# Peptides against a protein of PDB entry 3J47: the designs that were tried, part 133

Target 1, 121 residues: chain A of PDB entry 3J47
Amino acid sequence: IRLTNQLKSLKGLQSKLKDVVEYLDKVINKELPINHTILGKLQDVFNLLPNLGTPDDDEIDVENHDRINISNNLQKALTVKTNDELMVIYISNLVRSIIAFDDLIENKIQNKKIQEQRVKD
Target 2, 69 residues: chain B of PDB entry 3J47
Amino acid sequence: YEEKEESNLAATKSMVKIAEQYSKRIEEEKELTEEELKTRYVGRQDPKKHLSETADETLENNIVSVLTA

## One batch from the design tools (peptide; made by RFdiffusion4, then SolubleMPNN)

Design b2_p27_8_s3
Fold by OpenDDE base, seed 1:
Structure b2_p27_8_s3 (fold): chain B 121 residues (1-121), chain C 69 residues (1-69), chain A 27 residues (1-27)
Amino acid sequence: as target 1 above (121 residues)
Amino acid sequence: as target 2 above (69 residues)
Amino acid sequence: LEKQLELEKKRLESLLEYYKALQERAE
């Protein structure tokens, strides 16, 4: 469910971005007047999104490294953060699996002891 | 879209909390393993079962965190 | 204005690529 909602949101965003690109191309070609409302919304989106391809890659403040959903350069940093979080989750799952296996082994040993006691009785 | 965004935001917040909880859960898991070790010596099934249940709960929480991520 | 529009276009393209990568990772 959550993954499906994320995919749907991503698809919606992709479609919107495509529409904006098409609109920008039409404006560049002077086929349509510049819609200030669309540009304003796009600017708001870009302000919320980390700057993609601005040569000053260095100025992305360290604080936003932790927030996964911001735009591409920040999203690269966020992707790194997401990868780190995924690694932590992976390690956690491995540790939990190991503990679960240890418990299973102990349960098997106990079951064997119970069976041995039943055979002696 | 808004519902999905809210879900993603909740997931992200959960991930940060999961990182802290993960460290705590690792310690709790170690404590349960120590209790299992103690139970292995005492021959009481109950402490081992409790440790196993806590480990399973920790695993489930990690899986939910991965699914939320 | 044209330079700003081109910069915005590049930003949108980069955003689109990121969303594609995110989608591929989610699949």
Scores: peptide ipSAE 0.440, ipTM 0.838, DockQ to the pose 0.048; fails the geometry check
Fold by OpenDDE base, seed 3:
Structure b2_p27_8_s3 (fold): chain B 121 residues (1-121), chain C 69 residues (1-69), chain A 27 residues (1-27)
Amino acid sequence: as target 1 above (121 residues)
Amino acid sequence: as target 2 above (69 residues)
Amino acid sequence: LEKQLELEKKRLESLLEYYKALQERAE
């Protein structure tokens, strides 16, 4: 469910972005005037997004340490923080797994004791 | 789209809380393990069961955190 | 105006790439 919702949102954004690109191309070609309202909204969206930086996908323009992965250049700076968070989650999962195994072992021991007692009776 | 966005926002808020509660969850897990150990020696089923349940809850919370991340 | 349009186009392209990557991760 959650993943499906994320995918849907992404598809919607992709469609919107495509429409904007098409509009921009038409304006560049002098086929249509610029829609100032759409352009303004798009600019606002970009101002809220981390800077993607110039075309070298590997360069980090803005380093910011403590927030979750947004896919762009700022996200790369946040990658360290994200990695730390993921590590914590991983450790937590391991601990839970260990506890689950301990419980399983104890259950087996108890079952064995019950069986031994039944044989003696 | 809006429902998904709301879900993502909720997940982000949950991650912040998870960071704060992580230490507490680890402690709770340890307590459950100690109770299980005690149950192994004393033969008291109820404490062992409680520990197991708490461990499971901790595991579930971690899984949700992974899905949110 | 043309310079601003080009800048916006570049930003839009970057956003599209981000969405594609997110979609691939979701698959």
Scores: peptide ipSAE 0.414, ipTM 0.823, DockQ to the pose 0.044; fails the geometry check
Fold by OpenDDE base, seed 4:
Structure b2_p27_8_s3 (fold): chain B 121 residues (1-121), chain C 69 residues (1-69), chain A 27 residues (1-27)
Amino acid sequence: as target 1 above (121 residues)
Amino acid sequence: as target 2 above (69 residues)
Amino acid sequence: LEKQLELEKKRLESLLEYYKALQERAE
């Protein structure tokens, strides 16, 4: 469900972004006037998004560093944080898996002991 | 879109919370392993089972965290 | 205005790439 919602949101954003790009291209080509309202909203979105334009601006906003999901420059920092989080999650899953295997082994040993006891009876 | 955005925002907030909970989950997993070890030595099935259950819960929480991340 | 539009376009393209990457991760 969550993944599906994320995918849907991403698709929606992608579609909207495509529409904006198409609009911008039309404006650049003087085919259509600039919709100031759309442009303003887009600017607001970009202001909320990390600056993608300067690959050099390592402005890792600390609050966004943990969020892999934000745009490129902040996304680099966020990617690092996300990678760290993913690594932690991976390790945790691995540990849980190991514990589960240990329990399975122990259960198997116990079952074997029970069977041995039944044979002795 | 709005629902998904809200879900993503909630997921992000959950990730922060998960980081805090992760340490606790690791400890819970360790406790389960210790109980399993004790059960192996003492032959007490109940502590071992409890440890296994705690480990499973920790695993599930980690999976949810991964899905949220 | 044209420069701003071009800058915004670049930002939008970067955003699209980011969303694509997110989508690929979600798949």
Scores: peptide ipSAE 0.435, ipTM 0.838, DockQ to the pose 0.049; fails the geometry check
Fold by OpenDDE base, seed 2:
Structure b2_p27_8_s3 (fold): chain B 121 residues (1-121), chain C 69 residues (1-69), chain A 27 residues (1-27)
Amino acid sequence: as target 1 above (121 residues)
Amino acid sequence: as target 2 above (69 residues)
Amino acid sequence: LEKQLELEKKRLESLLEYYKALQERAE
């Protein structure tokens, strides 16, 4: 479900981006007037997104806690953060699994003790 | 799209929260394991069960975190 | 205005590439 939603969002963004590019091309070609409203909204979106255009943005390990693959440069930094978070999650899962396994072993031992006691009685 | 966006935003917030609580969860898991060890020695079923339950909760939270990532 | 448009276009292209990469990861 979550992955599907992410994919849908990505597709939507891709489509919107394509529409904007097409619009921009038409404006550049003087075929259509610049839709200032769309452009303004897009600019706002980009302003909220880390600057993709400057390679310097790739160097900004903006520890933006949000692994949201927003923009490629930010995505690199975010990817690193994401990797770290995934690693933490992996370790946590491993630890949980170990604990669960330990509990299982203990339960098994207890069950054996109970059975042995029943046989003695 | 909007639903997915909302879900992604919620997931991101959850990830941040998970990161913050991760250390606590790890500690809780360790405590559960210690309680299980103690329960194994004492033969008290209750502490062991509690430890197991806490470990399971920690595992579940980690799984949710992975799914959110 | 034209320069701003070009800059925005580049930003959009970068965003598109990002989304493509995200999509590839999701697959």
Scores: peptide ipSAE 0.440, ipTM 0.836, DockQ to the pose 0.049; fails the geometry check

Design b2_p27_8_s4
Fold by OpenDDE base, seed 1:
Structure b2_p27_8_s4 (fold): chain B 121 residues (1-121), chain C 69 residues (1-69), chain A 27 residues (1-27)
Amino acid sequence: as target 1 above (121 residues)
Amino acid sequence: as target 2 above (69 residues)
Amino acid sequence: YEKFLELQKKMLEAQLEMGKALEERAK
């Protein structure tokens, strides 16, 4: 039961992640228009996750040289960097989870085969 | 300003390095998964288990990295 | 399984791209 639930959850997460990646790739490639709602939901997911915000390529106009803006920009850059690191870590964890799920599926298949063999005996 | 820029640059370089290391770990995990697949085809349970264990270790390391981050 | 592997590959590619983007920002 627990393993099955974990597998189901992981499968759901994997599917969602795949959809997100595919969507992002399509957006980057300009194959799909930026859907603000999807982006917002993604942002919400990223906010619930450490703000794995897509670095909004908002060209922060470098021109406002005011020291406060530089500090804010640095903090923002650090935040973006931290977010990127967290994103990488998150993605990595997802990959690991997927691998673990694959192993669980395989184990389940093996268990099923063992059970089938026991029924034949 | 210069110190902050240098620190940011160093941090960025560190992040790139971490990303590269992560990519390498992902590739290693993939290789283990392929071995598991091969083992599954060959009907040998042991290689599959080893792959699973390595994948779990990779996952754990990533989790620790996330928690540390 | 193959689909899962493909998904993992895509994820790896996305990570690599992110790393490259970070490097470009650092330059």
Scores: peptide ipSAE 0.381, ipTM 0.824, DockQ to the pose 0.046; fails the geometry check
Fold by OpenDDE base, seed 5:
Structure b2_p27_8_s4 (fold): chain B 121 residues (1-121), chain C 69 residues (1-69), chain A 27 residues (1-27)
Amino acid sequence: as target 1 above (121 residues)
Amino acid sequence: as target 2 above (69 residues)
Amino acid sequence: YEKFLELQKKMLEAQLEMGKALEERAK
């Protein structure tokens, strides 16, 4: 159940990301105006779903000085940055959890030793 | 556009700072783990406890960082 | 315990790598 829900969420995100990419491509091609709402939704998606995957180094073609490309590149960069930050935080939390678990194990071992000593006395 | 660029730059700088802080916290956690290992070996509970506490603090700081990001 | 320690080490390494990647991108 949990894995299925996670998978469903990922699929939903993937679909939304695809839609955003398509929209961005259309904007780049001047087929559609920049839709701020889509960008906002994308940002919301990124805020909600830290992409634990190493974002592929999509070479942001720096060359297109068009404000739109700069904005898209900046948005991508911010998204990547946010994702990386979230990933770091996630990993850090995992490490802390592992350390805490280790401490719990040690405490348990100590408690067992104390109990064994009490039984011998 | 300029405002967005400025915002992105600021966000980037903040992220770098967070990454640096995270790296430092990871090192602190490692030190605590080593102390725990030593405590296990020596049979002294106090160093292990200290390591555990430091690890917990590091974890907490990371959680707070995630929540504030 | 040893396995747990190894896992922690791997996690630490992953964090360090991620941090480096972030720094590189910021540059």
Scores: peptide ipSAE 0.362, ipTM 0.833, DockQ to the pose 0.030; fails the geometry check
Fold by OpenDDE base, seed 2:
Structure b2_p27_8_s4 (fold): chain B 121 residues (1-121), chain C 69 residues (1-69), chain A 27 residues (1-27)
Amino acid sequence: as target 1 above (121 residues)
Amino acid sequence: as target 2 above (69 residues)
Amino acid sequence: YEKFLELQKKMLEAQLEMGKALEERAK
């Protein structure tokens, strides 16, 4: 049950990520206008999600003035760091879930074999 | 600024350490999965269960680490 | 089972990459 729920959650997350990527690609290609609300939600999601892979996309050229930049840079750095930590944790949890799923499958197979043997007896 | 930089550096170092620990835990989980696979071939439920439990513990530790970070 | 193992391997690789990225950012 727990493993199944985790897999479902992972699948849901994967689908959401795919949708996000597709949306971002459309925005980059100027197929869709930049929706600030969607971008804000996406940013919130990324703030909640560990930055999995692209350190480079955080070059938000916020050319904002020097002093505000330092505080913002620190906050960004902390956010990136937090995201990286969360990402590691997330991946670890995924790995554990996969292992648990594998065990569940094996248990199911074993149970099926036991049941088949009982029917033969 | 310097204090924040120092704090960020310390936090970053801690994160690297956590990442290393996580990597090690992932490897341990993989080993457990291999053991489960081996146990499947032997047809004994107990070793597989143990591997599964160890994998779960590894995941739990990772979750706790993330929550504590 | 093989697909599951492959998925686990990919997850491990992703974690390692994240760890490296963190290390690079820390430098």
Scores: peptide ipSAE 0.375, ipTM 0.833, DockQ to the pose 0.040; fails the geometry check
Fold by OpenDDE base, seed 3:
Structure b2_p27_8_s4 (fold): chain B 121 residues (1-121), chain C 69 residues (1-69), chain A 27 residues (1-27)
Amino acid sequence: as target 1 above (121 residues)
Amino acid sequence: as target 2 above (69 residues)
Amino acid sequence: YEKFLELQKKMLEAQLEMGKALEERAK
């Protein structure tokens, strides 16, 4: 149940992340105005969810000295950082889950062996 | 701008540290898994249980780290 | 069991790569 819920949450996050990426691409391409409220919400989402993608070392174009660009760059940097941290945590949790499953499998094997011994007796 | 950069740098350094800690925890988890494997070969339940417990502890620590980040 | 170990290994490798990328960005 917990693992299934985690997987469902991850899928939901992935879908939302895709939507965010699409939105960000539209903003970068000047197809849409920068909406601070959306960016803030995205930052909040990224703070809550680790970014599973290796953020490409896209050079933060330092050149746009406009306060808005700096804020966006900072937000992007913070988002990337938060994503990386969340990814590490997510991966760690996944590894722990895998180990726990391995232990469960071994326990089941042992239980099966015990049952087989009881049937032979 | 400078304050933001400094804050971002500090946050980045903290993240690197967390990543290193996470890597160490992953290695510890791997060692526990190896002990479980060894326990399977020896046929003793106790080492396997210990490995499972250590893996769970590692997972818990990671969850706490995520919640505190 | 082997598949599980491989998955863990891949996850560890991904984390290490992410850590390196962060370090490079911090330079």
Scores: peptide ipSAE 0.367, ipTM 0.829, DockQ to the pose 0.036; fails the geometry check

## One batch from the design tools (peptide; made by RFdiffusion4, then SolubleMPNN)

Design b2_p28_1_s3
Fold by OpenDDE base, seed 5:
Structure b2_p28_1_s3 (fold): chain B 121 residues (1-121), chain C 69 residues (1-69), chain A 28 residues (1-28)
Amino acid sequence: as target 1 above (121 residues)
Amino acid sequence: as target 2 above (69 residues)
Amino acid sequence: LKELLEKNKKEVEELDKLLKKLLEELKK
């Protein structure tokens, strides 16, 4: 459910970005007049959201380095944090796997001991 | 879309908590491993089984955390 | 975060050592 919602949000953003690009291209080509209303709304969205889809999306804000980011520009700095979190999760899973294997080994050892006792009887 | 964004934000906040819980889970896993070691030395199944179960729970929680991340 | 990662790494290493010991016991 959560992953699906995140994906839907991302898809929505992608669609919006595509529409903006298409509009900008049409304006550059003088095919359509600038839709000021749509552009204004998009600008408002960009002002409210850490600039999703601006060329400055690649700029790392140092203040956001330690945070996991949902937004692309802030996301670059936040990508580092996200990577660290993913790494921690990975290590944790590895540790759990190791413990599970240890238990399996112990179970095998016990089974072997039981079998040896049965053979002696 | 907005609902998904809110859900994603909530998930992100949960990730922070997961990171904190992760450290605790690692400690719990270590304790279980110690119990398993003790069980091996004593030859008793019960402490080892308990350690194994706790390790499994820790693993499951990590998997859930990964899926949430 | 780095410190936490290092702690986790140490824990994993300890678990690995335990697993190795268990494997050795199974081979006996």
Scores: peptide ipSAE 0.432, ipTM 0.847, DockQ to the pose 0.008; fails the geometry check
Fold by OpenDDE base, seed 1:
Structure b2_p28_1_s3 (fold): chain B 121 residues (1-121), chain C 69 residues (1-69), chain A 28 residues (1-28)
Amino acid sequence: as target 1 above (121 residues)
Amino acid sequence: as target 2 above (69 residues)
Amino acid sequence: LKELLEKNKKEVEELDKLLKKLLEELKK
C-alpha cells in the first residue's frame, strides 16, 4: 500500500512535470500565452520544494548529509545519504535472514536429536 | 495524490524513527543469536524459540523500514 | 553512518560464523 501510494505520487508528479515542460515549450514558441497563475503555483511549489531540477545547475552542494529529503540536487547529496540508509536497511534484513536461517538449522538439529532418541527407545 | 503525499510524509517520519531504532535492533538481534548459541549447549528449547521469534520480529521491522525508506 | 555500516557488517560476519557452526553440527 505505502509503496503503491509513493509510486502513484511519483507518477503524478512526473505527468505534471511533463505538462509543465510542454507548456513552457509552447510559451517559448509563442504558441500560448504564459499562464501566470499556473506558473505562480509552480514557483511556489518549487520554492517550498528544495531546488527541484533546474536541470542546468550542476552545483552538487554536498552540505546537507543528514536530511533524507526528496529533491534532486539536494537529493544528490541526500541520495548518497539515502543510499547509505538503504544499504544499512538491506544489511539489517540480511542479518535477520541469517538469524532466521540459523534458527532453522538449530531446529533441524533438534529434530534429528529427537529422532535419534526415538530410535534408541 | 494528496492522500499519498500525506502517507509518504508519515512514512518519512517513521523512517527517521526507524533509523534511531535500527542500532538497537541490531544489538537485540546479536544478543538473541548469542542466546540461541548458548541455549543449544544448555538444551533449553524455550530460549531458542524466543530468540527465533525475536529475530523474525526484527526482520519484519526491517522490511517495514525498507518499505518506509 | 559509516560507523553504523561497519557495526552492521561485523554483526553479519558474526552471524555467518554462527551459521557455519550450526551447519557443521548438522553434518555430525
Scores: peptide ipSAE 0.433, ipTM 0.847, DockQ to the pose 0.008; fails the geometry check
Fold by OpenDDE base, seed 3:
Structure b2_p28_1_s3 (fold): chain B 121 residues (1-121), chain C 69 residues (1-69), chain A 28 residues (1-28)
Amino acid sequence: as target 1 above (121 residues)
Amino acid sequence: as target 2 above (69 residues)
Amino acid sequence: LKELLEKNKKEVEELDKLLKKLLEELKK
């Protein structure tokens, strides 16, 4: 669900960018006037979301911001941080698995002790 | 799209909280493991069970965090 | 970030030690 929502948001952004590019092309070709309102809103969105560009086309400004940002482009700079967080989660899962295995081992040992006691009786 | 964006924003805010909770969960897991080791040594099953349950909960929370990340 | 990574590494190492002890106990 969450991943699907993220993908949908990304697709929506991609579609909007495509529309902007198409509009800009039409303006360059003198086919349509510039829609200043849409352009202004898009600029505001880009200013609020520091790296909303598609990861493939935009020059990745290598700003080393270590903060988890949902924005893919800032996440590219923050990919290190996101990777670190994912690593922490992975390590935590491993730790939990280890604890679960420890409990299973303990249960097995207890069962063995119970069996040994039954044989002695 | 707006619903997904809102969900992603909420998830991002939750990630900060999860990071704090993660540190706490790691400590809780460590405590459970120590209790399990002690219980194995002392032969008291109840503390071991509690440790196991807490470890499982910690794992589940980590999995949810990974799925959210 | 390095400090956090180091903390995680220490925690994983501790967990690994615990698992190894448990495995040894199961083998007995």
Scores: peptide ipSAE 0.437, ipTM 0.850, DockQ to the pose 0.008; fails the geometry check
Fold by OpenDDE base, seed 4:
Structure b2_p28_1_s3 (fold): chain B 121 residues (1-121), chain C 69 residues (1-69), chain A 28 residues (1-28)
Amino acid sequence: as target 1 above (121 residues)
Amino acid sequence: as target 2 above (69 residues)
Amino acid sequence: LKELLEKNKKEVEELDKLLKKLLEELKK
């Protein structure tokens, strides 16, 4: 039961990570205007983060957004960079979660092998 | 306004540094994951454990980075 | 389970590549 729940959570995280990666690829390829559209998409990603159990990331994004509205073009650019960094951090957390889940899967497999060996003895 | 701009600039520079550190951590995590995969094929528990520990440390560092961003 | 792990590893690798590219863009 616990391991199954962890697998489900990891699948959800993996899906989200894929979406973020796709967005980042679009930004890298300059398919989207760097300033406004990217910021909007990053905001959308951050707005979805609370739904993924990462409330800390959402709070940081909201605070940064409020600072942007007060800021000149340079400050706005800095906020965009901050949002990008937050997005990277979010992706990293997802990656770490995936790795941790992989380790859990491995542990489960090992436990099953040990049990099978005990039954053969 | 100028003081705020300076503070924002400093914060942005700090953020860039964090991003660089994060990128490095991601690479380290990836390497560990590859080692874990190899260890699964070899059946050695010790390398897998080490990979798991390093992945956890990387995760913790990312959380700290998020909190400090 | 092994297949799922391999899938996750591939996804992580792709994400890492994207993150590296983003970092390079932020440095510009």
Scores: peptide ipSAE 0.426, ipTM 0.836, DockQ to the pose 0.018; fails the geometry check

Design b2_p28_1_s4
Fold by OpenDDE base, seed 3:
Structure b2_p28_1_s4 (fold): chain B 121 residues (1-121), chain C 69 residues (1-69), chain A 28 residues (1-28)
Amino acid sequence: as target 1 above (121 residues)
Amino acid sequence: as target 2 above (69 residues)
Amino acid sequence: LEELKKKNKKNVEELLEKLKKFLEELKK
């Protein structure tokens, strides 16, 4: 349940991020006016996100490496931290996957044993 | 800048806490794996299920941590 | 069945090793 909710939240975030990207692309292409409200919310997200320096602003002061770079420049240092965190998450997911796989294998083995026992009866 | 620095510091502290929690979760996952291994030998379904559930919880927590980072 | 169990055990061990490696990398 919690994992499913987390996955759902992640999917929701991904979808929202995709929508933002699509919106930004449309704004860049002058197809849609800049929605100030969405941009403001995005800015708030970016502000809550350690300075995801928009690629265009040159003066990204090299803040310290260890921070989770969600965005490129502070995101680069934060990307190191985020890469570390993402790596941790990836490793954690891998570990969970391994454990789940082990459980699956064990379940399969148990099922096979049950089937073999049923055939003997 | 100061607000951002404070936010970043808080985020960093949160990340450290997440890393610690992750380490703890990894240990919990190991315990589940050990229980699963024991369950394979003992043939008791309940410990294996518990291990699987703990592994799933650990994974979920890691995913949430990644999403929150 | 025994072979399957052995394979699963090996897979679990490999996964545990990977997990350990990842934890070590996170500490660096």
Scores: peptide ipSAE 0.456, ipTM 0.857, DockQ to the pose 0.009; fails the geometry check
Fold by OpenDDE base, seed 1:
Structure b2_p28_1_s4 (fold): chain B 121 residues (1-121), chain C 69 residues (1-69), chain A 28 residues (1-28)
Amino acid sequence: as target 1 above (121 residues)
Amino acid sequence: as target 2 above (69 residues)
Amino acid sequence: LEELKKKNKKNVEELLEKLKKFLEELKK
């Protein structure tokens, strides 16, 4: 049951991620207009994320006056960071799934051993 | 829009916190796996069960984190 | 049973290896 739920959750996440990627690709390809609201929210999320991370990390070169490029670079950096975070989460879920699977296998082996012992008795 | 933004902000903050906790949870998961291995040798079901439970909890937390993300 | 045990052991080892690899990747 738990493993199945985990798989379901993972599948749901995967589907959601795929949708996001597809959306982003469409935006990149100019097939869809940039949803400013989504972008703004994402940006807000990204702006908050760096403040939660390493405070000391590199001076985003404040000097590049081209606000648009800075915004894009920042957004890109934030996107990368978000991707990294998502990747970490994914890996973590995978690891948990693997551990749970290993436990399941071990339980199965134990059950089999118990059954074999019962047959011998 | 603002409510969604606020919700996303809160979620993001939660995600960062979860990320920090995640590293710790990974270590806990490893410990559980080691206990499972030990339990397999010692024949004590309790450590193995505990490891499994901790791994499951870690997985659940990661799933929640992913869903929040 | 022994074969099953052996297979499970192998699977666990592989999983552990993957876990280690993932942890290393997370550190980079």
Scores: peptide ipSAE 0.427, ipTM 0.848, DockQ to the pose 0.010
Fold by OpenDDE base, seed 2:
Structure b2_p28_1_s4 (fold): chain B 121 residues (1-121), chain C 69 residues (1-69), chain A 28 residues (1-28)
Amino acid sequence: as target 1 above (121 residues)
Amino acid sequence: as target 2 above (69 residues)
Amino acid sequence: LEELKKKNKKNVEELLEKLKKFLEELKK
């Protein structure tokens, strides 16, 4: 459910970005007037986005590396953070699996002991 | 789309919380393993069960974290 | 039964070692 929602959001964002690009192309070609409101919103988005094209994106705080947000550079940083988080989750799952396995082994040992005691009685 | 975005934001916040709690969960898992060891030595089934339960909870939380990721 | 217990003990020890290694990797 959550992944599906995230995917839908990303698809929606991608579609919106595509629409903006198409709009910008039309403006460049003088087919449509510049929509200042859309441009302003885009500028706001770009300002909120770590500078996609500028090497200064390297300074994006480690926290932003995990955010899958709109900007490819930010997305790269976010991808790194996401990878780190995924690694942590993976390790945690592995640890839990190991613990669960240990418990199963102990339970099996206990069950065997109980069975042996019952056979001796 | 907005609902998904809100859900993603909530998920991201949850991931941060998971990251913060991750160390604690790892410690809890270790504690469970220690309790299993202790239970094995002490012969008390209850501590062992508790360790197993904590390990399971840690695993579940990790799975939820992965799914939210 | 004793052999089974010994095997289980070994498995637990191996699992614990793996867990320790993973924790060390996470710290890196």
Scores: peptide ipSAE 0.427, ipTM 0.858, DockQ to the pose 0.007; fails the geometry check
Fold by OpenDDE base, seed 5:
Structure b2_p28_1_s4 (fold): chain B 121 residues (1-121), chain C 69 residues (1-69), chain A 28 residues (1-28)
Amino acid sequence: as target 1 above (121 residues)
Amino acid sequence: as target 2 above (69 residues)
Amino acid sequence: LEELKKKNKKNVEELLEKLKKFLEELKK
């Protein structure tokens, strides 16, 4: 149960991150104008969800780009660093999910063994 | 601008801390996986379970870190 | 049951390998 909930949370985070990345790419490519409504919704999601990814900020301070990790939604430069950190966190979560999955498999095997023993008795 | 910069700096520091915590958690996860593997060979369910639980905890912590980041 | 155990073991090994790869990527 707990593992399943964690996996679900991770999937949700992954989806949100993907959406943010896609939106940012579209803005960078000038395929879409900066949609303030989307940004506002993203901000709301970030406020409601523990800070998942960088909101689309209109004004990008380039200087903070290299140093700023995943947490800060503030500046575009901050956004890039934040993206990197977010990726790291994502990978970490994925790894944990894999481990949890392995444990689940083991638990299932154990349960089957227990059931087989009960049938033999 | 200055207030925003200060906020960004604080956030950056938080992210660095998260990254460090993440690295530590990854190591803990590896240890758990190794123990689980060993437990499978030895046939001892309890150590394997403990490893799995620790891995899960590590995962949870990473998720929380990602969410907070 | 033994077959299931073997399959599970294989899956765990694969997961461990993936984890290692991810860690290497994080170091880059």
Scores: peptide ipSAE 0.442, ipTM 0.851, DockQ to the pose 0.010; fails the geometry check

